# Ledger of designs, part 135: peptides against a protein of PDB entry 4Z63

Target 1, 334 residues: chain A of PDB entry 4Z63
Amino acid sequence: LCLGMNDLTGNIPEDLFHLKRLNLLGIQENRLSGSLSREIRNLSSLVRLDVSWNLFSGEIPDVFDELPQLKFFLGQTNGFIGGIPKSLANSPSLNLLNLRNNSLSGRLMLNCTAMIALNSLDLGTNRFNGRLPENLPDCKRLKNVNLARNTFHGQVPESFKNFESLSYFSLSNSSLANISSALGILQHCKNLTTLVLTLNFHGEALPDDSSLHFEKLKVLVVANCRLTGSMPRWLSSSNELQLLDLSWNRLTGAIPSWIGDFKALFYLDLSNNSFTGEIPKSLTKLESLTSRNISVNEPSPDFPFFMKRNESARALQYNQIFGFPPTIELGHNN

## One batch from the design tools (peptide; made by RFdiffusion4, then SolubleMPNN)

Design b2_p17_6_s4 (from b2_p17_6, 7 letters changed)
Fold by OpenDDE base, seed 4:
Structure b2_p17_6_s4 (fold): chain B 334 residues (1-334), chain A 17 residues (1-17)
Amino acid sequence: as target 1 above (334 residues)
Amino acid sequence: SSSWVTTELPPDFTPPK
């Protein structure tokens, strides 16, 4: 049953939960309100539940043990409160969980040993607090993780050295500390292609350790951290780099010539730093900007990117990395 | 640029209709 993208109001009729053969319920992009009924447990054949972009409130019901076929739960942009229900945090069937932009709170806890099918997790823009869950790497299929705009004080857990499935990771604006430790851990994530760390590590030094290596890194975003230091030499080994945003830091020294050697780099923002010297002539030779149609068919994160303006509450949303315009921003340097 | 890339939803983010 697909009823998305309407102006439906009120709550879900209770009789809808009698549809025991229902595989897909999509009621997204409406004005549905109230609590999500516990009677959703009666939908024992449910594979996909989309309740996103509504006015749902209260706690998410703890009934996911009665939904053994549920692979997709989309609840983003609602008013859900409380934690992740225990049955949801233990779901062996769940592939994708999206609860972005809710009011979920408390300590983030997932039973990753039970969540054997989980490949995508979006919990961005919630009220989770405490530390990052050390057991996330036990989610052996977890590829896409957005935890942006929560309050995960402290450091990236050492256990994330073993996060082999991790490909797309965002921790933007999550009160993280110790960028040197974070990068030193996350370099062990051999499948990591996208790393977003914007609005963390306030005033720390960006490490220039030549021992750091991100083999498959395509997207690095570490904007608005007030980071000190220079352009990190270790980044020059990330030959697949497509997007780099280090804007709104306090980086100094020259922009190195190797920045123009990236064959796939189409978006570069180094603006609002303290870089000095000449613009590297190698930037005029960026193949991606001169001749190469970047393949629009490359895998992107399941979470959207936003280009946030400093003076505006408005952000541009980009659902795919290739939706970014080819850009070189070097403004507001010395 | 007066902007930066993030994955956080702006507080006043209204979905594109």
Scores: peptide ipSAE 0.404, ipTM 0.849, DockQ to the pose 0.583
Fold by OpenDDE base, seed 2:
Structure b2_p17_6_s4 (fold): chain B 334 residues (1-334), chain A 17 residues (1-17)
Amino acid sequence: as target 1 above (334 residues)
Amino acid sequence: SSSWVTTELPPDFTPPK
């Protein structure tokens, strides 16, 4: 049953919960309000539940133990409060959980040893507090993780050295500290292709440790951190780099010539730093800017990117990395 | 640029209709 993208109001009719053969309930992008009914438990054949972009409030009902086939739960952009229900945090069937842009709070707790199918987690823009869950690496299929805009004070857990499934990770604006430790840990994530750390590590030094290595890194975003230091030499070994944003930091020294050796680099923002010297001639040789063949078929994160303007609340949404225009931004350096 | 990349939703984010 797909009723998305309408102007439906009020609550879900109770009679809808008698549809025991229903595999897909999509009621997204409406004006549905009130609490999400516990009677969802009666939808025992449910594979996909999409209640996103509504006016739902209250706690998410703890009924996911009665939904043994549920693979997809989309509840982004609602007014949900409380924590993740225990049955949801223990779901062995769940592949994707998206609860971005709610009012969920408390400590983030997932039973990753039970969540054997979880591959995508979006909990960005909530009110979770405390530390990052140390047991996230126990979610052995977890590939996409967005935890942006929560209040995860402290450091990246040491256990994330073992996060082999992790490919796309965002922690933008999550009150994280110790960038040297974070990079030293996350370099062990052998499948990590996308790392977004914008608005963390305020005023720290960007490490220039030659022992750091990110073999498969395609997207690195560490913008608006007020980071000190220079362009890190370790980044020169990330030969698959496609997008680099280090804008709005306090980086100094020359832009190194090796920045032009990245064959796939099509988006470079080093603006609003304190770089000096000449523009490297190697930047004029970036193959990705001269060829139209950007490989449109590469896997992207399940979470969107945003280009946020400093002076405006308006941001441009990009659902794919290749949606970014080919860009070299070196402005506002002195 | 007067912008930076993030995954943070803008405060006034409305879905495209």
Scores: peptide ipSAE 0.426, ipTM 0.856, DockQ to the pose 0.600
Fold by OpenDDE base, seed 5:
Structure b2_p17_6_s4 (fold): chain B 334 residues (1-334), chain A 17 residues (1-17)
Amino acid sequence: as target 1 above (334 residues)
Amino acid sequence: SSSWVTTELPPDFTPPK
């Protein structure tokens, strides 16, 4: 049953929960309000539940033990409060959990040893507090993780050295500290292609440690951190780099010539730093900007990117990395 | 640029229609 993208109001009719053969319930992008009924437990055949973009409130019901086929739960952009229900945090069937842009709170706890199918987790823009859950690497299929805009004060856990499944990771605006430790840990994530760390590490030094290596890194975003230092030499070994945003930092020194050696680099923002010297001639030879054949069919994160303008609350949404226009931004350097 | 990349939803974010 798909009733998304309407002007539906009120609550879900109780009789809808009698549909024991229902595999898909999509009621997203409405004005549905009240609590999400516990009677969802009666939908024992449910594979996909999409209640996103509504006015739902209260706690998410602890009924996911009665939903053994549930693979997709989309509840983003609601008023949900409390924690992740125990049955949801233990779901062996769940592939994707999206609860972005809610009012969920407390410590983030997932039973990753039970969540054997979880591949995508979006909990961005919530009120989770405490530390990042050290057991996330036990979610052996978890590739996509957005934890942006929570209050995960402290450091990236040392256990994330073992996060072999991790491909796409965002911690944007999560009150993180110690960028040197974070990069030193996350370099061990052999499948990491996308790393977004914007609005963390306020005023720290960007490490220039030649021992750092991100072999498969395609997207690095560390914008608006007020980071000091220079262009990091370790980044020159990330030969697959496609998008680099280091804008709105306090980076100094020259832009190195190796920045033009990245064959796939189509988006570069180094703006609003303190870079000096000449523009490298190698940037004028970026093959990605001169060749018509950018392979558009590369894996992308499940979470969208946003280009946030400094002077406006308006951001452009980009669902795919290749949705970004080919860009070289070197403006506002000293 | 006057912008930066993030995955954070802007507070005034209207989804594209």
Scores: peptide ipSAE 0.402, ipTM 0.848, DockQ to the pose 0.537
Fold by OpenDDE base, seed 3:
Formats: structure tokens, C-alpha cells, sequence
Structure b2_p17_6_s4 (fold): chain B 334 residues (1-334), chain A 17 residues (1-17)
């Protein structure tokens, strides 16, 4: 049943929960309000539940043990409060959980040992607090993780050295500290292609440790951290780099010539730093900016990117990395 | 440019009406 993108108001009719053969319920992009009914438990054949972009409030009902086929739960952009229900945090069937832009709070806890099918997790823009869950690497299929805009204290857990499934990771604006530790840990994530760390590590030094290596890194975003230091030499070994944003930092020194050696680099923002010297002539040789054949069919994060303007509440949304225009921004340097 | 890339929703991100 697909009723998305309407002006539906009020509650879900109770009789809808009698549809025991329903595999897909999509009621997204409406004005549905009140609590999400516990009677969703009666939908025992449910594979996909989309309640996103509504006015739902209260706690998410703890009924996911009665939904043994549920693979997709989308609840982004609602007013949900409380934690992740225990049955949801233990779901062996769930592949994708999206609860971005809610009011969920408390310590983030998932039973990753039970969540054997979880591959995508979006909990961005919530009120989770405490530390990052150390057991996330136990989610052996978890590839896509957005935890942006929560209040996670401290550092990236040491256990994330073992996060072999991790491909796309965002921790943007999550009050993280110790960028040197974070990068030193995350370099062990052999499948990591996308790393977003914007609005963390306030005023720290960007490490220039030549021992750091991100073999498969395609997207690195560490914007608006007020980071000190220079362009890190270790980044030159990330030969697959496609997008680099280090804007709105306090980076100094020259822009190194090796930036022009990235064959796939099509988006570069180094603006609003303290870089000095000449613009590297090698930037004029970026193959991705001269070639018309950018492969549009590469895997992208499930979470969207946003280009946020400092003075505007409006951001441009990009659902795919290749949605970014080919860009070189070097403005507002010394 | 006065912009940067993030994955956080803008605070005033209202659903499209």
C-alpha cells in the first residue's frame, strides 16, 4: 500500500493493521500525526515500512519481534522521541534503518550480534548522547553509517579498527575530539570509501603522519573544524580520491602539487583557509575535469550530502557524489 | 564560497510542502 506524497492527516485507520499479507506500507510525505500505533505488529508479512516525512510523535513501538520479515524501516523526519526499541535493536531481518531527523535520545545501543542483516544505518540529526557504540563493528554487514549531528562525546572507539564492513561513514557535527586518533583508527577500515568529519575536532591539528593510509578513500570531507596544520602528505596515497573538502579550516603552507595527480578528483574545496604560495599547475591536468566520461554508476552513500552556506539556512542536497558539479574552490586564502 | 559539505540536515529543513 503506497499512500505517500499526499496531504493525509490524523492517524492511520485501525483497519489498516488487519492487512496481514501487506509486504509494503508507504505513508511517507504526509501530515500523519500522533503515535505510531503498536498495532503495526499485526502486519506480520511486512518487508518495508516507510513512515518518513510525517508528524509522528512519541516513542517508536517495541513490536519489531513480531515483524520477522521487516528489511526496511524508514522513519526519517518525524518527531519520534525515546530510544531505539529493544526489538528493533535486536532485529535479525532488518537491512536498513533510517531514523534521521527525529528527537531520539539517550545512549545509542544496538545489539550488532543479533542484527546480522543490517547494512545501512542513518541516525543523523537526533539527540543521542554519550559515546559512540563500541560494538558497531560487530554488525558484520554494516556498510553505511550516518551518525551526524548527535552529541557523541570523546573519541572514535578503538574497536573501529575492526570495522571491516564500513564503506560510508559520517560523523559530521557530533562533538568528536582527537582527529589524530580518529584517523589512526579509521585507516584500518579497508573498505572505507567515504569519510565525513565536518564540524568536529575544533581547533585541532590535522595530522601529517606519513604512516596514515586510506587505500580506498574516494570522499574526504573535514570542513569547518578550524583545523591547523598543512595539507597532509598521507592523503597523496589515496589514489582513488574523487571529492575533497577541507574548507573553513586554518590550514597553512602551500597547496602541494600532488593534488593534481588524483585522476578521479573532480571536486576540490580548500577555500577559507590560510594557504599560501602559487596555485599548483598540476590542477590544470586533473583528468576528471578534462574527461567527459565520469563513471556515474559508482556506489554512493545512502545518506545525502548537503552543501551548507554559512549565512543561509538553505542547503543544496546531493543524493550522489557525482551530483556535485566539478569544482575547484581555492578562494579566501592568503 | 561561503559553503561547506556536510551530512547534517539544515536546522530549518522543513519538508517540502
Amino acid sequence: as target 1 above (334 residues)
Amino acid sequence: SSSWVTTELPPDFTPPK
Scores: peptide ipSAE 0.401, ipTM 0.844, DockQ to the pose 0.652

Design b2_p17_7_s1 (from b2_p17_7, 7 letters changed)
Fold by OpenDDE base, seed 2:
Structure b2_p17_7_s1 (fold): chain B 334 residues (1-334), chain A 17 residues (1-17)
Amino acid sequence: as target 1 above (334 residues)
Amino acid sequence: SYITTEDDRSAEEILAE
């Protein structure tokens, strides 16, 4: 049953929960309000539940143990409060959980040993607090993780050295500290292609340790951190780099010539730093900017990107990395 | 401008658009 993208109001009729054969319930992009009914438990054949972009409130009902076939739960952009219910945090069938842009709170706890099918997790823009969950690497299929705009004070857990399934990771604006430790840990994530760390590590030094290596890194965003230091030499070994945003930091020194050696680099933002010297001539030879054939068919994160002019401005949404225009921004340097 | 993955809009603001 697909009722999305309408102007429906009020609550879900109780009789809807009598549909025992229902595999897909999509009621997204409406004005539905109130609590999400516990009677969802009656939809025992449910594979996909999309209640996103509504006005739902209250706690998410703890009924997911009665939904053994549920693979997709989309509840982003609502007013849900409380924590992730225990049955949801232990779901063996769930592939994708999207609860971005709610008011969920408390410590983030998932039973990753039980969540054997979880491959995508978006809990960005909530009110989770405490530390990053150390057991996330136990979610053996977890590929996409967005935990941006929560309050995860402290450092990236050492256990993330073993996060082999991780490909797309965002921790933007999560009150993280110790960038040297974070990069030292995350370099061990062999499948990591996208790393977004914007608005963390305030005023720290960007490490220039030649022992750091990110072999498969395509997208690196570490913007607006007030980072000191220079362009890190270790980044030159990330030959697949497509997008680099280090804007709004306090980086100094010259822009190195190796920045033009990245064959796939189509988006470069080094603006609002303190770089000096000449613009490297090698930037004029970037193949991705001279050829029209940017491969549009590459896998992308499940979470959207946002381009913000400033911290108070409305963001432009980009659903795909290749939605960004080919860009070289070197403005506002010394 | 800078890139992030956070959305600052409330549900009410988004639905009003």
Scores: peptide ipSAE 0.576, ipTM 0.902, DockQ to the pose 0.802; fails the geometry check
Fold by OpenDDE base, seed 4:
Structure b2_p17_7_s1 (fold): chain B 334 residues (1-334), chain A 17 residues (1-17)
Amino acid sequence: as target 1 above (334 residues)
Amino acid sequence: SYITTEDDRSAEEILAE
């Protein structure tokens, strides 16, 4: 049953929950309000539930133990409060959980040993607090993780060295500290291709440790951190780099010539730093900007990107990395 | 401008409409 993208109001009729054979319920992009009924437990054949972009409030009902076939739960952009229900946090069937842009709070707790099928997690823009859950690497299929705009004080857990499934990771604006530790840990994520760390590590030094290596890194965004230091030499070994945003930091020194050696680099923002010297001539030879057609069909994160002019401005949404226009931004440097 | 993964509008702002 698909009723998305309408102007429906009120709550879901209770009689709808008698549809025992229903595999897909999509009621996204409406004005549905009130609590999500506990009677959703009656939809025992449910594979996909999309209630996103509504006005739902209250706690998410703890009924997911009665939904053994549920693979997809989309609840982003609602007013849900409380935590992740225990049955949801223990779901062995769930592949994708998207609860971005809610008011969920407390400590983030997932039973990753039970969540054997979870491959995509989006909990960005909530009110989770405490530390990052150390057991996330126990979610052995977890590839896509967005935890941006929460309050995860402290450091990236050491356990994330073992996060082998991790490919796409965003922790933007999550009050993280110790960028050296974070990068030192995350370099062990051998499948990591996208890393977004914007609005963290306020005023720290960007490490220039030659021992750091991100083999498969395609997208690195560490913007608006007021980071000190220079362009990190370790980044030169990330030969697959496609997008680099280090804007709004306090980076100094020259822009190195190796920045033009990235064959796939199509988006570069080094603006609003303190770089000095000349623009490397090698930037004029970036193959991706001259002759190379960027493949539009490459795998991308499940979470969207946003380009913000400032912290209070409405951002432009980009659903795919290749949605960004080819860009070289070097403005507002010394 | 800078890139992030934060939504433009919070759930609270949506609910206040």
Scores: peptide ipSAE 0.576, ipTM 0.898, DockQ to the pose 0.693
Fold by OpenDDE base, seed 1:
Structure b2_p17_7_s1 (fold): chain B 334 residues (1-334), chain A 17 residues (1-17)
Amino acid sequence: as target 1 above (334 residues)
Amino acid sequence: SYITTEDDRSAEEILAE
């Protein structure tokens, strides 16, 4: 049953939950309100539940143990409160959980040993607090993780050295500290292609450790951290780099010539730093900017990107990396 | 401008657009 993208209001009729053979319920992009009924438990054949972009409130019902076939739960952009229900945090069938842009709170706890099918997790823009879950790497299929805009005080857990499944990771604006440790850990994530760390590590030094290596890194965003230091030499070894945003930091020194050696680099933002010297001539030879054929068919994170002009401005949403226009931004430097 | 993955819009604000 697909009723998405309408102007439906009120609560879901209770009789809807009598549809025991229903595999897909999509009621997204409406104005549905109230609590999500516990009677969802009656939809025992449910594979996909999309209640996103509504006005639901209250706690998410703890009924997911009665939904053994549920693979997709989309509840982003609602008013849900409380924590992740225990049955949801232990779901062996769940492939994708998207609860972005809610008011969920408490410590983030997932039983990753039970969540054997989880490949995408979006909990961005919630009110989770405490530390990052050390056991996330135990979610052996977890590829896409957005935990942005939560309050995860502390450092990236050492256990994330073993996060082999991790490909797309965002921790933007999560009150993280110790960028040196974070990068030192995350470099061990061999499948990591997208790393977004914007609005963390406030005022720290960007490490220039030649021992750091991100082999498969395509997207690096570490913007608005007030980072000190220079362009990190270790980044020059990330030959697949497509997008680099280090804007709104306090980086100094010259822009190195190797920045133009990235064949796939189509988006570069080094604006609002303290870089000095000349613009490298190698930037004029970036193949991605001279050739018309940017391959749009590459895998992308499941989480959207947002371009913000400032902290208070409305962001422009980009659903794909290649949605960004080819850009070289070097403005507002010395 | 800078890139992030956080959405600052509430559900109500988004649905009003």
Scores: peptide ipSAE 0.589, ipTM 0.909, DockQ to the pose 0.798; fails the geometry check
Fold by OpenDDE base, seed 5:
Structure b2_p17_7_s1 (fold): chain B 334 residues (1-334), chain A 17 residues (1-17)
Amino acid sequence: as target 1 above (334 residues)
Amino acid sequence: SYITTEDDRSAEEILAE
């Protein structure tokens, strides 16, 4: 049953929960309100539940143990409160959980040893507090993780050295500290291609340690951190780099010539720093911006990106990396 | 401008657009 993208109001009729053969319920992008009924437990054949972009409130019901076929739960952009229900945090069938942009709170806890199928997690823009869960690497298929705009004080856990499944990771604006430790840990994630760390590590030094290596890194965003230091030499070894945003920091020194050697680099923002010297001539010969066509059919994060131009402007949403226009921004330096 | 993964708009604000 697909009723998304309408102007429906009120709550879900209780009789709908008698549809025991229902595999897909999509009611997204409406104005449905009230609590999500615990009677969803009666939809025992449910594979996909999409209640996103509504006005739901209250706690998410703890009934996911009665939904053994549920693979997809989308509840982003609602007013849900409380924590992740125990049955949801222990779901062995769930592949994707999206609860971005709610009012969920407390310590984030998932039973990753039970969540054997979880591959995508979006809990960005909630009210979770405490520390990052150390057991996330135990979710052996977890590839996409967005935990942006929560209050995860402290450092990236040492256990994330073992996060082999991790490919796309955002922790933007999550009150994280110690960028040197974070990068030192995350370099061990063999499949990491996208890393977003915007609005963390306030005023720290960007490490220039030649021992750091991110072989598969395609997207690095570490914007608006007030970071000190220079362009990090370790980044020159990330030969697959496509997008780099280090804007709104306090980086100094020259822009190195090796920045123009990235064959796939199509988006570069170094604006609002304190870089000096000349613009490298190599930037005028970036293959991605001249003659080389980059394939647009590459894997992308499940979570959207947002470009914030200014505090008053609406952020532009980009669902794919290649949705960004080819860009070189070097403005507002010195 | 800078890139992030944050959408701070409420459901009401988004649905009013």
Scores: peptide ipSAE 0.575, ipTM 0.913, DockQ to the pose 0.797

